# Peptides against a protein of PDB entry 5H65: the designs that were tried, part 70

Target 1, 294 residues: chain A of PDB entry 5H65
Amino acid sequence: QYLERTPLCAILKQKAPQQYRIRAKLRSYKPRRLFQSVKLHCPKCHLLQEVPHEGDLDIIFQDGATKTPDVKLQNTSLYDSKIWTTKNQKGRKVAVHFVKNNGILPLSNECLLLIEGGTLSEICKLSNKFNSVIPVRSGHEDLELLDLSAPFLIQGTIHHYGCKQCSSLRSIQNLNSLVDKTSWIPSSVAEALGIVPLQYVFVMTFTLDDGTGVLEAYLMDSDKFFQIPASEVLMDDDLQKSVDMIMDMFCPPGIKIDAYPWLECFIKSYNVTNGTDNQICYQIFDTTVAEDVI

## One batch from the design tools (peptide; aimed at target 1 F98)

Design b2_p25_3 (made by RFdiffusion4)
Pose (drawn by RFdiffusion4):
Structure b2_p25_3 (pose): chain A 289 residues (1-273, 279-294), chain P 25 residues (1-25)
Amino acid sequence: QYLERTPLCAILKQKAPQQYRIRAKLRSYKPRRLFQSVKLHCPKCHLLQEVPHEGDLDIIFQDGATKTPDVKLQNTSLYDSKIWTTKNQKGRKVAVHFVKNNGILPLSNECLLLIEGGTLSEICKLSNKFNSVIPVRSGHEDLELLDLSAPFLIQGTIHHYGCKQCSSLRSIQNLNSLVDKTSWIPSSVAEALGIVPLQYVFVMTFTLDDGTGVLEAYLMDSDKFFQIPASEVLMDDDLQKSVDMIMDMFCPPGIKIDAYPWLECFIKSYNVTQICYQIFDTTVAEDVI
Amino acid sequence: DLLEDGELADKALEEHNKRREEQLN
């Protein structure tokens, strides 16, 4: 009834901060390599960070495999422990600690594992069969998180990361403070270990063109615009194909802008200290499947 | 117990089920 759209030439003449409903074509976008759009964002210090690569994580887990699990930290009231020996793996030993709920191991889909000396591949397989996995190492007096460079919790396809600057790391026994040992809410796990969780976000720069003007608008969201979780997309091939197709739909490579579909969206202007623009309250996924 | 490549998740599950049955009994 009152749906009206503001041309870009009218927006460029106005001062910030304001909000606009617009319709424009996606002339171009960055990043060209879409996997680089997935960033980690700390809600406490507002720093943006790269997600560690497989090679980075492999280094950490292989380095963890050189250390011997300490027998003194095995079989507590919090967890049962099991050590596996290996062959042709530089004498590696793998410790899996099964976390108990009130002195009883829960079902596998509710059971959290702590693992010393495991590979990324093994941790990912364990994450399918169990509730979740925390990579750990034998500290002086207690089990401790392996490294904040690696995920503090792997749950399903989500690798949860914490902020190195804002976190004050606590040892594993502090998991006793969790209300139960079956739900394993990632924010609750992070609080018990003194970790400030990072948030996954898609970060992209859109060049919008409606024929009256041109404008650069940022995309920064976790799951609204694509209806694809940024927290899951790096570990899910189907969700990656969906992002590829949506961006190929709005901005196909090689063909002209005349043939592109229109992008209906809101944008908000703001002062940085020059005026910048950002997409908000917008989803392409509700009308596109 | 000896662990071979690609067995850890199955062995961990089997060991978990065994210990859980003992604790319930």

Design b2_p25_3_s1 (made by RFdiffusion4, then SolubleMPNN; from b2_p25_3, 9 letters changed)
Fold by OpenDDE base, seed 1:
Structure b2_p25_3_s1 (fold): chain B 294 residues (1-294), chain A 25 residues (1-25)
Amino acid sequence: as target 1 above (294 residues)
Amino acid sequence: MLLEEGELADLALEELEKLRAQQLS
């Protein structure tokens, strides 16, 4: 795509919707904390929600651990099961189900685990030794996803979440529909279980200034702007540092704006109605800044 | 059958290996 560069003063005078190419300095941005800028976005209903914190997950898994695995649901054609009882913790029951591929148990690096009664710590450790982990509970006739407030799939350090509003959950046996039971692609797992997967996104507001005018532009981006996946940044210190470096480069602390580098990006204007007031807002789109930094 | 804190992941891995060995026999 190509657009002629337009000064902000001209943009501010025009009606929406329109698309622009701009060259401006990043006067400021919010939120300042990276972890506050990472959200979960539903591609279907477009709701934004916070990424659950460890404390939130602890509560969910603690509650799940109060339930006893149903022995009738152990060892199906889909999975082989093992149950452990904790030495302490009032004899908490933990069930691990090893999902089979066409009746054959795969290697650990290809194996999906279904877990009942596990703690967050246990689940995280399992996800580092096996391909994937799904927190589940015993339903009436089958295992079911534990809670959409928790990850429906954990792969390594990546937590995959689903939309509560848009998902229509199906039982675990629907994983049988997957031909490939070794790679465990999140979207495929989600589809099999009736889950609309949420997307990790960076959500920020940029105050842009090109000397002719000032406007605020909204950024919602998953992996293009920083060339860093929002899904990985929270669990990777190096990626966090990279994002911080990029933001510090464009908006260096303790330096006057005259010395700031120029940011080239695309923005689109759109109308927003707040009661009786009609406001024009701006959103950054199709912009990559990392190529100029790293 | 008793689980101590922090050993679930290792036990699960051992169990998978055991089960895999059984399916080969």
Scores: peptide ipSAE 0.683, ipTM 0.957, DockQ to the pose 0.878
OpenDDE base, seeds 2, 3, 4, 5: peptide ipSAE 0.682, 0.682, 0.682, 0.682; ipTM 0.957, 0.957, 0.957, 0.957

Design b2_p25_3_s2 (made by RFdiffusion4, then SolubleMPNN; from b2_p25_3 with D1M D5E H16L N17E E21K N25E)
Fold by OpenDDE base, seed 5:
Structure b2_p25_3_s2 (fold): chain B 294 residues (1-294), chain A 25 residues (1-25)
Amino acid sequence: as target 1 above (294 residues)
Amino acid sequence: MLLEEGELADKALEELEKRRKEQLE
């Protein structure tokens, strides 16, 4: 909906909730480091969590590698299996399951791999050669997702995560419900496995100043604000540079605010109760900086 | 059956290709 521009001084005097269109300068923002601004968000429970670091994943996959693949779970109608034993690492066994499409093994670029006992490095390399990789473990009667603390699906460099709180995991054979076993759409995979996918989001706090007043506005956005997907930015140096450039453009270091460009955006106010304190907060919404530069 | 360090991905690809060839025969 169209909104007239409202000065911050007027907004600061009004009750919530309301929506506003504003024109302001980005005085400052936090966090300053991009990697700190990328979070995982659950669309159901709305929990925000950190994107796991490589070290975190290493631990999870190392733990998974301590388990031995169950030979009884090899070679089902859903997948064909191969087990390798490492020469070192105390003879670690790695099972790779090639998911079939209607009983037929697809091309590598269409093939989903299920992997038991793989290291992060191995999994990453596999994801570069195959369509997708799911880290799994041998359950009692079927393969199961390894750990929701790790990606449930890796496609290229994209790690797809699920919400531990909202997910009710189902065994891997539930992938049979997918009609298309070549494209491996993350949402479809998640649905089949009972996973609530987490969304990558940019999370920032902007201090906005239009000369009449100053307010802090919260930004939580996946791909609209920067026109850059939060899901890809951590794995792409060029995208990182782009985001940094945008932020530097609006909030250039070492420059006085008077020289800052104007930012047009939409903000909504809302009431927050924190203990005995009631306050009005603001959130940026439906804003694209590339289109809202004055 | 034995893997050298870092060769899993290549071996897996080879295995898939091998099996795909066999299924077409």
Scores: peptide ipSAE 0.703, ipTM 0.964, DockQ to the pose 0.883
OpenDDE base, seeds 1, 2, 3, 4: peptide ipSAE 0.703, 0.703, 0.703, 0.703; ipTM 0.965, 0.965, 0.964, 0.964

Design b2_p25_3_s3 (made by RFdiffusion4, then SolubleMPNN; from b2_p25_3, 11 letters changed)
Fold by OpenDDE base, seed 4:
Structure b2_p25_3_s3 (fold): chain B 294 residues (1-294), chain A 25 residues (1-25)
Amino acid sequence: as target 1 above (294 residues)
Amino acid sequence: MLLEEGELADLSLKELEELREKQLK
């Protein structure tokens, strides 16, 4: 992917589509708040969605808790079940299903837990003790995923989401198709359940200036640009600080752009048509941030 | 059978351990 460096002034005069290597300063970027830049992206329909907030999840799980677990769906060849009744909270029923690996219950660190009627707090605590947690509900003949508006899989602090538009949900028993029932790879789980997994992405618009010209470049990246996974950043204060530090380094507040470091990156141009208006847009790709020390 | 708020995770872990012990028999 070697390209010669091209000044922005030259790029701005060229037709799209083309790929460029550039060296420019980050004059500004948006959004300024990190949590606003993290989105969920569908690789199929390309829809960008907001990451649900805790309040959103609370509502979903509260609604789910209004449904009682079906006793007929407990203790299958796939999982062993335990039902708890809350002492308070109007006797809420919580069903926990421990997924077996070929009929054998695994260790907690290898165990997938299916949960009915759990709160967000309970689910989060469970995810810290078990390999994975899937919020589910009792369907007509099998357990089913609770709601794609909530995570379909929680591993530690990582919430995995699916696309409502592109997914065609299948029942929980389809997890039987998985050969490996110990690692619980999110993509494999998603495939088994008919879920198109959403990807965490950083979405930003950079205003780049190399002294010859200025252009806006769109950034949509999951883990390469910052070398920090977008999937983890919202739940890790240290990672958030790291991203903020990187952005502050390239775009320091309170100083003139002349003092900004140079950013080396690749951008591609593409045409966008809106009615009679034709414009060329730019997107950053295949780039890891690095300060040019020269 | 009764669950107090906040103890589900620990109880679930204990349950898994008990179930695993039973499956060995």
Scores: peptide ipSAE 0.680, ipTM 0.960, DockQ to the pose 0.881
OpenDDE base, seeds 1, 2, 3, 5: peptide ipSAE 0.679, 0.679, 0.680, 0.679; ipTM 0.960, 0.960, 0.960, 0.960

Design b2_p25_3_s4 (made by RFdiffusion4, then SolubleMPNN; from b2_p25_3, 11 letters changed)
Fold by OpenDDE base, seed 4:
Structure b2_p25_3_s4 (fold): chain B 294 residues (1-294), chain A 25 residues (1-25)
Amino acid sequence: as target 1 above (294 residues)
Amino acid sequence: MLLEEGELADLALKELEELRKKQLE
C-alpha cells in the first residue's frame, strides 16, 4: 500500500485508473456547510440521498399514528405488548412491544422496542432509555416496518436508515432469526428485515493545490477522514465543531494559500464518460487528515 | 391507560420492570 509522493502536475498527465499519494493544500472545498455534506449512501445501488429532517420525520410518524394497532398482533412469542391511549390528540393509540430474548424480557439497556403510533419526540425519549427502537405498523399478519423514509432502527441518538430501492422488507417476526437479541447490531437487524442499510457519509469536493498543479478530488467517507463518524455528527454539536475546526485549519478564511497547512492524501483516478467527453476524475480514499508540520 | 406524550418513556420503563417481575413468578 506504500506509494511514493507524486506531484499533481505529474498526476494530471497520467491516464486513469491509478492510485497516488499526494501532498497538497486545500485551496477550497464544497459544500461549505457541514449539514450539506452529510449524506446517506447505499452500498448496493450507490444512490446518495439527503438525511431526513425532523420535520419530515414528524410527518411520517403523524401519519403512522393515524393507524390503529391491531390487537391480534399483540403479545407474541417474540414480544410482549402494551397499549396506551393519549389523553388528548384525538385518543391516539400507542403500542409498545418489548422484544424478548428466547422468551425472556431483557433489561432495558438490552431491550429492543417496537413502537406503533409514537411521535418523534416519544421515540427519541424511548431510545435514550432502551437499547433500540424500531418504528413499526400493523400489517396483515404481522408487524412491519413503518416506513423506510424514517429510521428502521434508532439507538441513542443514531438514526439508521435503509435503502428503498434495494430493500425487500420482511415482517418483524424475522427478528426471530437473530441469535443475539441483546446487542441489536444494526446490520443484523437490517439483514433480518430485508433492509439494505444506508451509510452516513461525508460528501465533499476538494480543490487541491501543491504548487505544481490543481485538481479536484471527491471525498466520500464515513468515519476515517475526520476520525469522526458521519452517523453521529448531525446529532452532536461538539463533533460538528470539530469538523468545522478541521476544515478551517486546512482552509482558513482570509489567509493566503501559502500559509495553508499541507494535507497528505491518497487519491485514485478514474474515468468518467459523459457523452463524447471523456474526463478523468479523482477520489480521496484511505485517508485520515494529517497536517504535515514541515 | 391514559398517556401524556411526555410520559411514555417512563411508563414503558415501568411496564418492562413489571413484566420482568412477572417472569420470576
Scores: peptide ipSAE 0.671, ipTM 0.955, DockQ to the pose 0.868
OpenDDE base, seeds 1, 2, 3, 5: peptide ipSAE 0.671, 0.670, 0.671, 0.671; ipTM 0.954, 0.954, 0.954, 0.954

Design b2_p25_4 (made by RFdiffusion4)
Pose (drawn by RFdiffusion4):
Structure b2_p25_4 (pose): chain A 289 residues (1-273, 279-294), chain P 25 residues (1-25)
Amino acid sequence: QYLERTPLCAILKQKAPQQYRIRAKLRSYKPRRLFQSVKLHCPKCHLLQEVPHEGDLDIIFQDGATKTPDVKLQNTSLYDSKIWTTKNQKGRKVAVHFVKNNGILPLSNECLLLIEGGTLSEICKLSNKFNSVIPVRSGHEDLELLDLSAPFLIQGTIHHYGCKQCSSLRSIQNLNSLVDKTSWIPSSVAEALGIVPLQYVFVMTFTLDDGTGVLEAYLMDSDKFFQIPASEVLMDDDLQKSVDMIMDMFCPPGIKIDAYPWLECFIKSYNVTQICYQIFDTTVAEDVI
Amino acid sequence: GKFESTTFHIDESDTLADEVLDYFN
């Protein structure tokens, strides 16, 4: 009834901060390599970070495999422990600690594992069969998180990361403070270990063109615009294909802008200290499947 | 643009996860 759209030339003449409903074509976008759009964002210090690569994580887990699990930290009231020996793996030993709920192991889909000396591949397999996995190492008096460079919790396809600057790391026995040992809410796990969780976000720069003007608008969201979770997309081939297809739909390579579909959206202007723009309250996924 | 597969490699020859589940059972 009252759906009206503001041309870009009118927006460029106005001061910030304001909000606009617009319709424009996606002339171009960054990043050209779409995997680089997935960033980690700390809600506490507002710092943006790259997600660690497989090679980075492999280095951490292999380095963890050189350390021997400490027998003194095995079989507590919090967890049962099991050590596996290996062959042709530089004498590696793998410790898996099964976390108990009131002195009883829960079902595998509710059971959290702590693992010393495991590979990324093994941790990912374990995450399918069990509720979740925390990479750990034998500290002086207790089990401790392996490294904040690696995920503090792997749950399903989500690798949860914490902020190195904002976190004050606590040892594993502090998991006793969790209300139960079956739900394993990632934010609750992070609080018990003194970790400030990072948030996954898609970060992209869109160049919008409606024929009256041109404008750069940022995309920064976890799951609204694509209806694809940023927290899952790096570990899910189907979700990656969906992001590829949506961006190929709005901005196909090689063909002209005349043939592109229109992008209906809101944008907000704001002062940085020059005026910048950002997409908000917008989804392409509701009308596109 | 393109979003190449970033899914981490999983070693199909590795049996540790099954062994851990069997031990758990």

Design b2_p25_4_s1 (made by RFdiffusion4, then SolubleMPNN; from b2_p25_4, 11 letters changed)
Fold by OpenDDE base, seed 1:
Formats: sequence, C-alpha cells, structure tokens
Structure b2_p25_4_s1 (fold): chain B 294 residues (1-294), chain A 25 residues (1-25)
Amino acid sequence: as target 1 above (294 residues)
Amino acid sequence: GVFPNTVPKIDESSTLADKVLEYYK
C-alpha cells in the first residue's frame, strides 16, 4: 500500500472517507495507563468489552465452586474424571476431567482439563502444567461451559474469552468433533462449543500534531502496531515494559514536543453521526512502529 | 507487574495442582 504523505492541515479540510499517509508527532495519548487500553473485541458483532479482572473471575469461580459435580456425568468416552475434596473448613469438591484422545489419556502437555469447582488460582496453576483448562459445570445431561464471563479456555497464561452475544453454547461432548485432541487450538475449541472467540485489542486515542494541524486518531489493534499481541501483554511484564518504552519514545515525558520523534502512519477518515451532529473521525490502520523502535 | 489485578496471586496453600499432576503420572 502506497500513499503520498499529506499534511494534517489538508486532511482536516477534506471529507470522509479517505485514507492518508501522515507524518506527525504524538502529542499525547489516552488512556495513559496501558492496562486500560487492552479490551476484548468481538469480530462478529464488534462489541468492545473490558477484560475481566481477577476479582471478577474470583467471584465467578467461587460461585462455581459451590456447586457439587454430578456423578452421573463423570467418566465418559471423552474424558476420565476424578474428584478431590479440599482440606478446608467447608470441604470443597473439585472435579477434574481429563480429556482423552481416542480413548487414551495423552501426555499432560497435550491434555485438556475440564474443571468443576476450581478456584482461579488452582485453574491457573493447572493451566501451566497441562495443555489447557476449561472451567465447566454440570449441566442436565452433560458438562457445560461454566460462564462466558470467564475464560472458556486457558492455555498457559493466555485467557480466551467468548462473546456472550454471538455465542450459542453447546455441551462439552461436542469436543468429540475435534479429530486432534492434543493441540487444542482455541478457535477449534470455540467452534466445537459454539463460541465466538473475542479478540484482545489495544484501544487508544492518539493526538497527532505535524505542525500544520492537530487531529485525534483512534487505534484499535491486536498485534500489528506494537508487534506485541494484546492477548499476551496483560500477563507478561516484559511485553508491558516494551509497550511502555515505545510509548515513552514517541511521547517522552518532560520533553517539549519539538524534540519528539516523528511517527509515520496510515490513518483513515470516517463519518460519525452522533444525534444531529456529524463529525469526521480518524483511525490508524496498517501501521507498525515496532520495526523502528525494537 | 505493571498491570494491577491482572495476574492472579499465587496461592501457596493450594496443592490441588500438585495432587492432580501426581495422580496423572
């Protein structure tokens, strides 16, 4: 893709929609706190939602832990089951279902666990020892996903979420449709369970200034802009630091804008109707900055 | 971490994971 560079003053005078290549300085950006920039986006309905916090998940799993696993749903052709009773005052029961591959239990690093009654901490620990974990509950006739407000799949440190609006959940036995029960591709798992997976995205607003004009540009990007996956940044301190460094480079604190580096990027204009008001907005697209800074 | 309340705190009292692993061996 090639576009001639256009000064912001010229862009500000033009009607939308159009695409531009610009060279501007990042005067400021929001939100300033990186974790607030990471959202979940549905590729189907395009709804944006917050990534659940630890506290949110704790509540969900705590509630799930109050439910007793149905013994009738244990030990199917799909999985072998075992129940543990915690040694606390209440004696919480946790059911772990080990998904089999063609009737055989795979190695731990290839095994999917279905967990009933596990805490967030327990689930996270298990997800680091096994291939992946799905929080489930006992349904009427089969195990079911616990709650779409929680991850439907946890692989290592990655939490995969589904869209409540677009998903039509199916029971866990639908995992039988997967020929490969060792790799546990999130999209395949989602499809089998009727889940529309959400995408982690960075959502930010950049105030761009090239000396001729100033405009705000919207950024919604999953992994291109920073060359860092939004899906991984929340759980990786090093990646967080990298993003912070990138932002600090383009918008250094305590420095006058005259000394800011130039940012080259693509922006597209589009019309937005807000009530009776029509305005032109701008969005950054097809832009990577990491190649220049990393 | 840089992002507060994102990564669950490690519960040193939790032994479920160890028990599960031991069982699965």
Scores: peptide ipSAE 0.409, ipTM 0.750, DockQ to the pose 0.525
OpenDDE base, seeds 2, 3, 4, 5: peptide ipSAE 0.404, 0.406, 0.408, 0.408; ipTM 0.772, 0.758, 0.766, 0.747

Design b2_p25_4_s2 (made by RFdiffusion4, then SolubleMPNN; from b2_p25_4, 11 letters changed)
Fold by OpenDDE base, seed 1:
Structure b2_p25_4_s2 (fold): chain B 294 residues (1-294), chain A 25 residues (1-25)
Amino acid sequence: as target 1 above (294 residues)
Amino acid sequence: GEFPNTVPKIDESSTLADDVLKYYE
């Protein structure tokens, strides 16, 4: 894709939709607190959602822990089960189901755990030792996903969420449809369980200035712009620092804009109708800035 | 910084994770 550079003053006078290559300075950006830029996006219904807070997850898992595991649902062809009674917290019962591959228990790093009654902390610890963890509950005839307000899959430090609106949940036995029960690819798990997975995205508004004009551009990107996955940034201090450094480089505090570095990027214009008003908006696309930093 | 630490708090009082691992291995 080749485009000649166009000054912002010219872009601001043109009709939408069009694509442009620009060279501009980042005058400012929103939100200033970058953790607020991380959202969950549904690729199907396109709704944007907040990433659940730890406190919210704690409540969900605490509520789940009040339910007694159904002994009739333990030890199926899909998984072997064991129940633990905690030493504290009033002797809470936790059921752990170890998913088998063709009737054989795999290595821990290849094993998927289904957990009833675990806390967030316990689940996170387990996800660091096993391949992945799914919070579940005892349904009428089968284990079921606990709650789409919580992760449907925790793999390492990554929390995978599903869209409540677009998902049609199926029981856990549908994991039998997966031939490979060692890799546990999130998209495959989601498909088996009828989940539309949400995507982590950075959502920001950039105010761009090239000296000829000022333009606001919208950014929604998962991993291309910063070359840092939005899905990992919340759990990794080093990645957070990297994002901060990138933003500070392009928009350094306490310095005049004349000294700002130039940012080259692609933007596209589009029409938005709001009542009787027709507005032209702009979105950044196909742009990577990390190459300028590294 | 621009990001708060969103890593879940570790409950050291629970031995469940270790117990499960010991059981499995």
Scores: peptide ipSAE 0.518, ipTM 0.853, DockQ to the pose 0.692
OpenDDE base, seeds 2, 3, 4, 5: peptide ipSAE 0.515, 0.518, 0.518, 0.516; ipTM 0.840, 0.850, 0.844, 0.848; seed 4 fails the geometry check

Design b2_p25_4_s3 (made by RFdiffusion4, then SolubleMPNN; from b2_p25_4, 10 letters changed)
Fold by OpenDDE base, seed 1:
Formats: C-alpha cells, structure tokens, sequence
Structure b2_p25_4_s3 (fold): chain B 294 residues (1-294), chain A 25 residues (1-25)
C-alpha cells in the first residue's frame, strides 16, 4: 500500500484509527536492554508472557525428574524406549523414547526424542544431536507433555512454547497423525498435541520526533522490523549484537538528535479506553529497518 | 551474553547425551 508522508504534528491532531507513513528520528526507546524486549505472544488470546528463565525451567525439569517412568508406557508402535540411570543426582532414571517413522527408527538428525526425567542441560545437549526433543511425563494411559510452562518442543537452540490459556493438551500418541515423522515442523507437532504455539516478539516503545512533533509508537514484531527472528536472538550473540548495532545507529548515545538518521516507517493509530479516559495510541507496522542498515 | 537468565547452560560434564547418541547409532 502507498501512503503519503505525513508530519507528526498533523497526525497528533487527527482522530483514530488511521494509517500513516512517517519520517522521523528515534529520540529514545524502551526498554533499553534487549532481553527485556523479547516476549512470548499468543496469536489467539493475545496475551503477552515473559520468556521463562533458566532457573524456572530447571525447577520444572527437576520436579519431573523425581517421577518414575511407567514401564507400561515404554516401547509402543510409535517409539522405542530405553532407560538410563545416572551416576549423579542419586541415580536418577531418565527414559528416552525414540519416535519411529513407519515403524523404523530414522537417522538421529531426523529423530524426535521424548524424554522423561532429563535436566535442562541434558535436554539441550540432546537437542543438538537429534532433530527435536519433547519433555514428557508418564500419564495414566499414555505419555503426556510435561508442562506448558516449559518448552513443548526443542529444536537445536530454539525453544517452542505453548499457550496455557488456549491449549487443550492431547496425549503423545496423537503424533501418529503426522505423516512425516522426520522433519517435525513445530506447528504440526503443536496441532497434533492440541497446543497453540506462542510467538517470540520484540516489544518496544519508540519515541519519534520529526521536528514538528513527538509521538510514542508501540512495536510488536517477530522478525520483520530487524529482519532478525526474536526466537533466535536469545541464544545467538551475533544476532544480539546486530540488533544492538541497529538501535545504536538510529539512536546513538551521547549524540544530539540533530545528527540522528531519519527513520521511515508506517504507524497506525488506535483508540484505547481506560475507564473514563480515552487515549489515542500508535503502533508501528509493516516496517523493515534492516534494509536501511544493510 | 546479554541474556544470562534465559540462555540454558550446557553441562559439558554430562555424558547422558553422548551415551544416548552412542546407543542410537
């Protein structure tokens, strides 16, 4: 879509909702720390959640490790099972279930592991050697997802989370519905297990100034704005540096705003009602800044 | 890194992953 550039002073006088193309300088932004800007967003109920901390995950997996795997649930048509007893942690039992494709075990890089009793560290190591890992527990009649507070699927360094509000969990045997048991597409796994996947998003507030006015605009974006996936930035130092460089370019510290580069972006206005107060807010949309940097 | 509380720490002393892989291959 094409929009003519509109000065901020004109936008500030207009009623919502409307869409605008603007050219402004990034006076400031919040939060200043990148890790504080990465959130989990549900596309269905639209709740925003914090990405779980390592400590929280450790607790969940430690609790899971106290449970004994049910022998009756091992070695089904879907998976082959083996139990390891660790030399540490008081002889902890870890059950690993190797998901088969049409009754045959695939290559390790194509194999999905279901794990009972694994630590976060162990699971992460395994996810680097196998295609994917799902933390599970023994249910009454089948294996079940361990906890939606933890990832339902780990692929390499990517942790996939599900929405507690919107998900209706189904047992592991529902993975049988997947024809392809080698690629393990997260959305397909989620669908089979009744999970509504959460999306990693950058959440930031920009203070924009074009010399005619000042406006705060909200940014919630997964991978378009920076051309960097929010899902990958958490565990990649180079991506973190890239985002920081972009922000420093548009909002350099210790420099007067007159020297700031111009940012072109699209913003939309919308009405927000908080009790008796009506407020017009602004959100950035359909904007990529990486093209200006690269 | 900038995400000290979100990036999982890998315990290099753990042999479980290696044992599982060895078993599988």
Amino acid sequence: as target 1 above (294 residues)
Amino acid sequence: GEFPNTVPKIDESSTLADEVLKYYE
Scores: peptide ipSAE 0.445, ipTM 0.780, DockQ to the pose 0.555
OpenDDE base, seeds 2, 3, 4, 5: peptide ipSAE 0.432, 0.444, 0.443, 0.444; ipTM 0.766, 0.788, 0.803, 0.779

Design b2_p25_4_s4 (made by RFdiffusion4, then SolubleMPNN; from b2_p25_4, 12 letters changed)
Fold by OpenDDE base, seed 4:
Structure b2_p25_4_s4 (fold): chain B 294 residues (1-294), chain A 25 residues (1-25)
Amino acid sequence: as target 1 above (294 residues)
Amino acid sequence: GEFPNSVPKIDESSTLADDVLNYYK
């Protein structure tokens, strides 16, 4: 899309809603700690949630490991099951269910694992060797998702989460409804299991200044702005470094704003009503930061 | 890593992942 560049001073005088192309300097941004900018967003209820920390996941999986797999739920038409006893002193029982495609076990890179009793570390290792992993528990009549506070699907280094508020969980056998049991598309898995998947987003507030005016713009973006997926950044040090570099480039600490590079972006204005107060707010959209700064 | 919820700590004492993979081969 193309829009003529509009100075901030002009934008600040106009009614909402409107779309603008701007060229401004990033005076400041919040939150300053980038890991705090990564959130989980529900597309249905629009609630923003924190990404669970490793420690939280460890607790969930440790608790899950204390449960005994139900032998009645092993080896169904959907999956083949095997139980391992860990070699450590704890002697945990870990049930691994290998999901079949039309009754046949697929290649590892196409295979979905359902795991009872695995640690986070073990699950993560498995997710790098198999297509994907779902942490599960034994329900009354079927395997069930372990906990929506933990990922419902782990693919490589990506942890997929579901909305607790909007999801109505269904049992694992509902995966039978999937025609393709090789690719394991997260959205398809979520749909089958009654999960509303959460989206990783960067959530930030930018204070923009073009010399004519100053305005705050809201950023909620998954992968376009930085050209870095929010879903991957928390698990990749290189990506984290890249984001940090980008932000430091546009908003270097300890340097006068006059030396800041120009940021070109699109913003849209919208009205927000709070009681009797009407406020115009701004949101960044359809914007990718340029690799080369003019 | 810089972020608190970066790559999980690896428990090298566990051979479960390797055992599973070897089984599946």
Scores: peptide ipSAE 0.513, ipTM 0.830, DockQ to the pose 0.563
OpenDDE base, seeds 1, 2, 3, 5: peptide ipSAE 0.511, 0.511, 0.513, 0.511; ipTM 0.831, 0.827, 0.834, 0.834

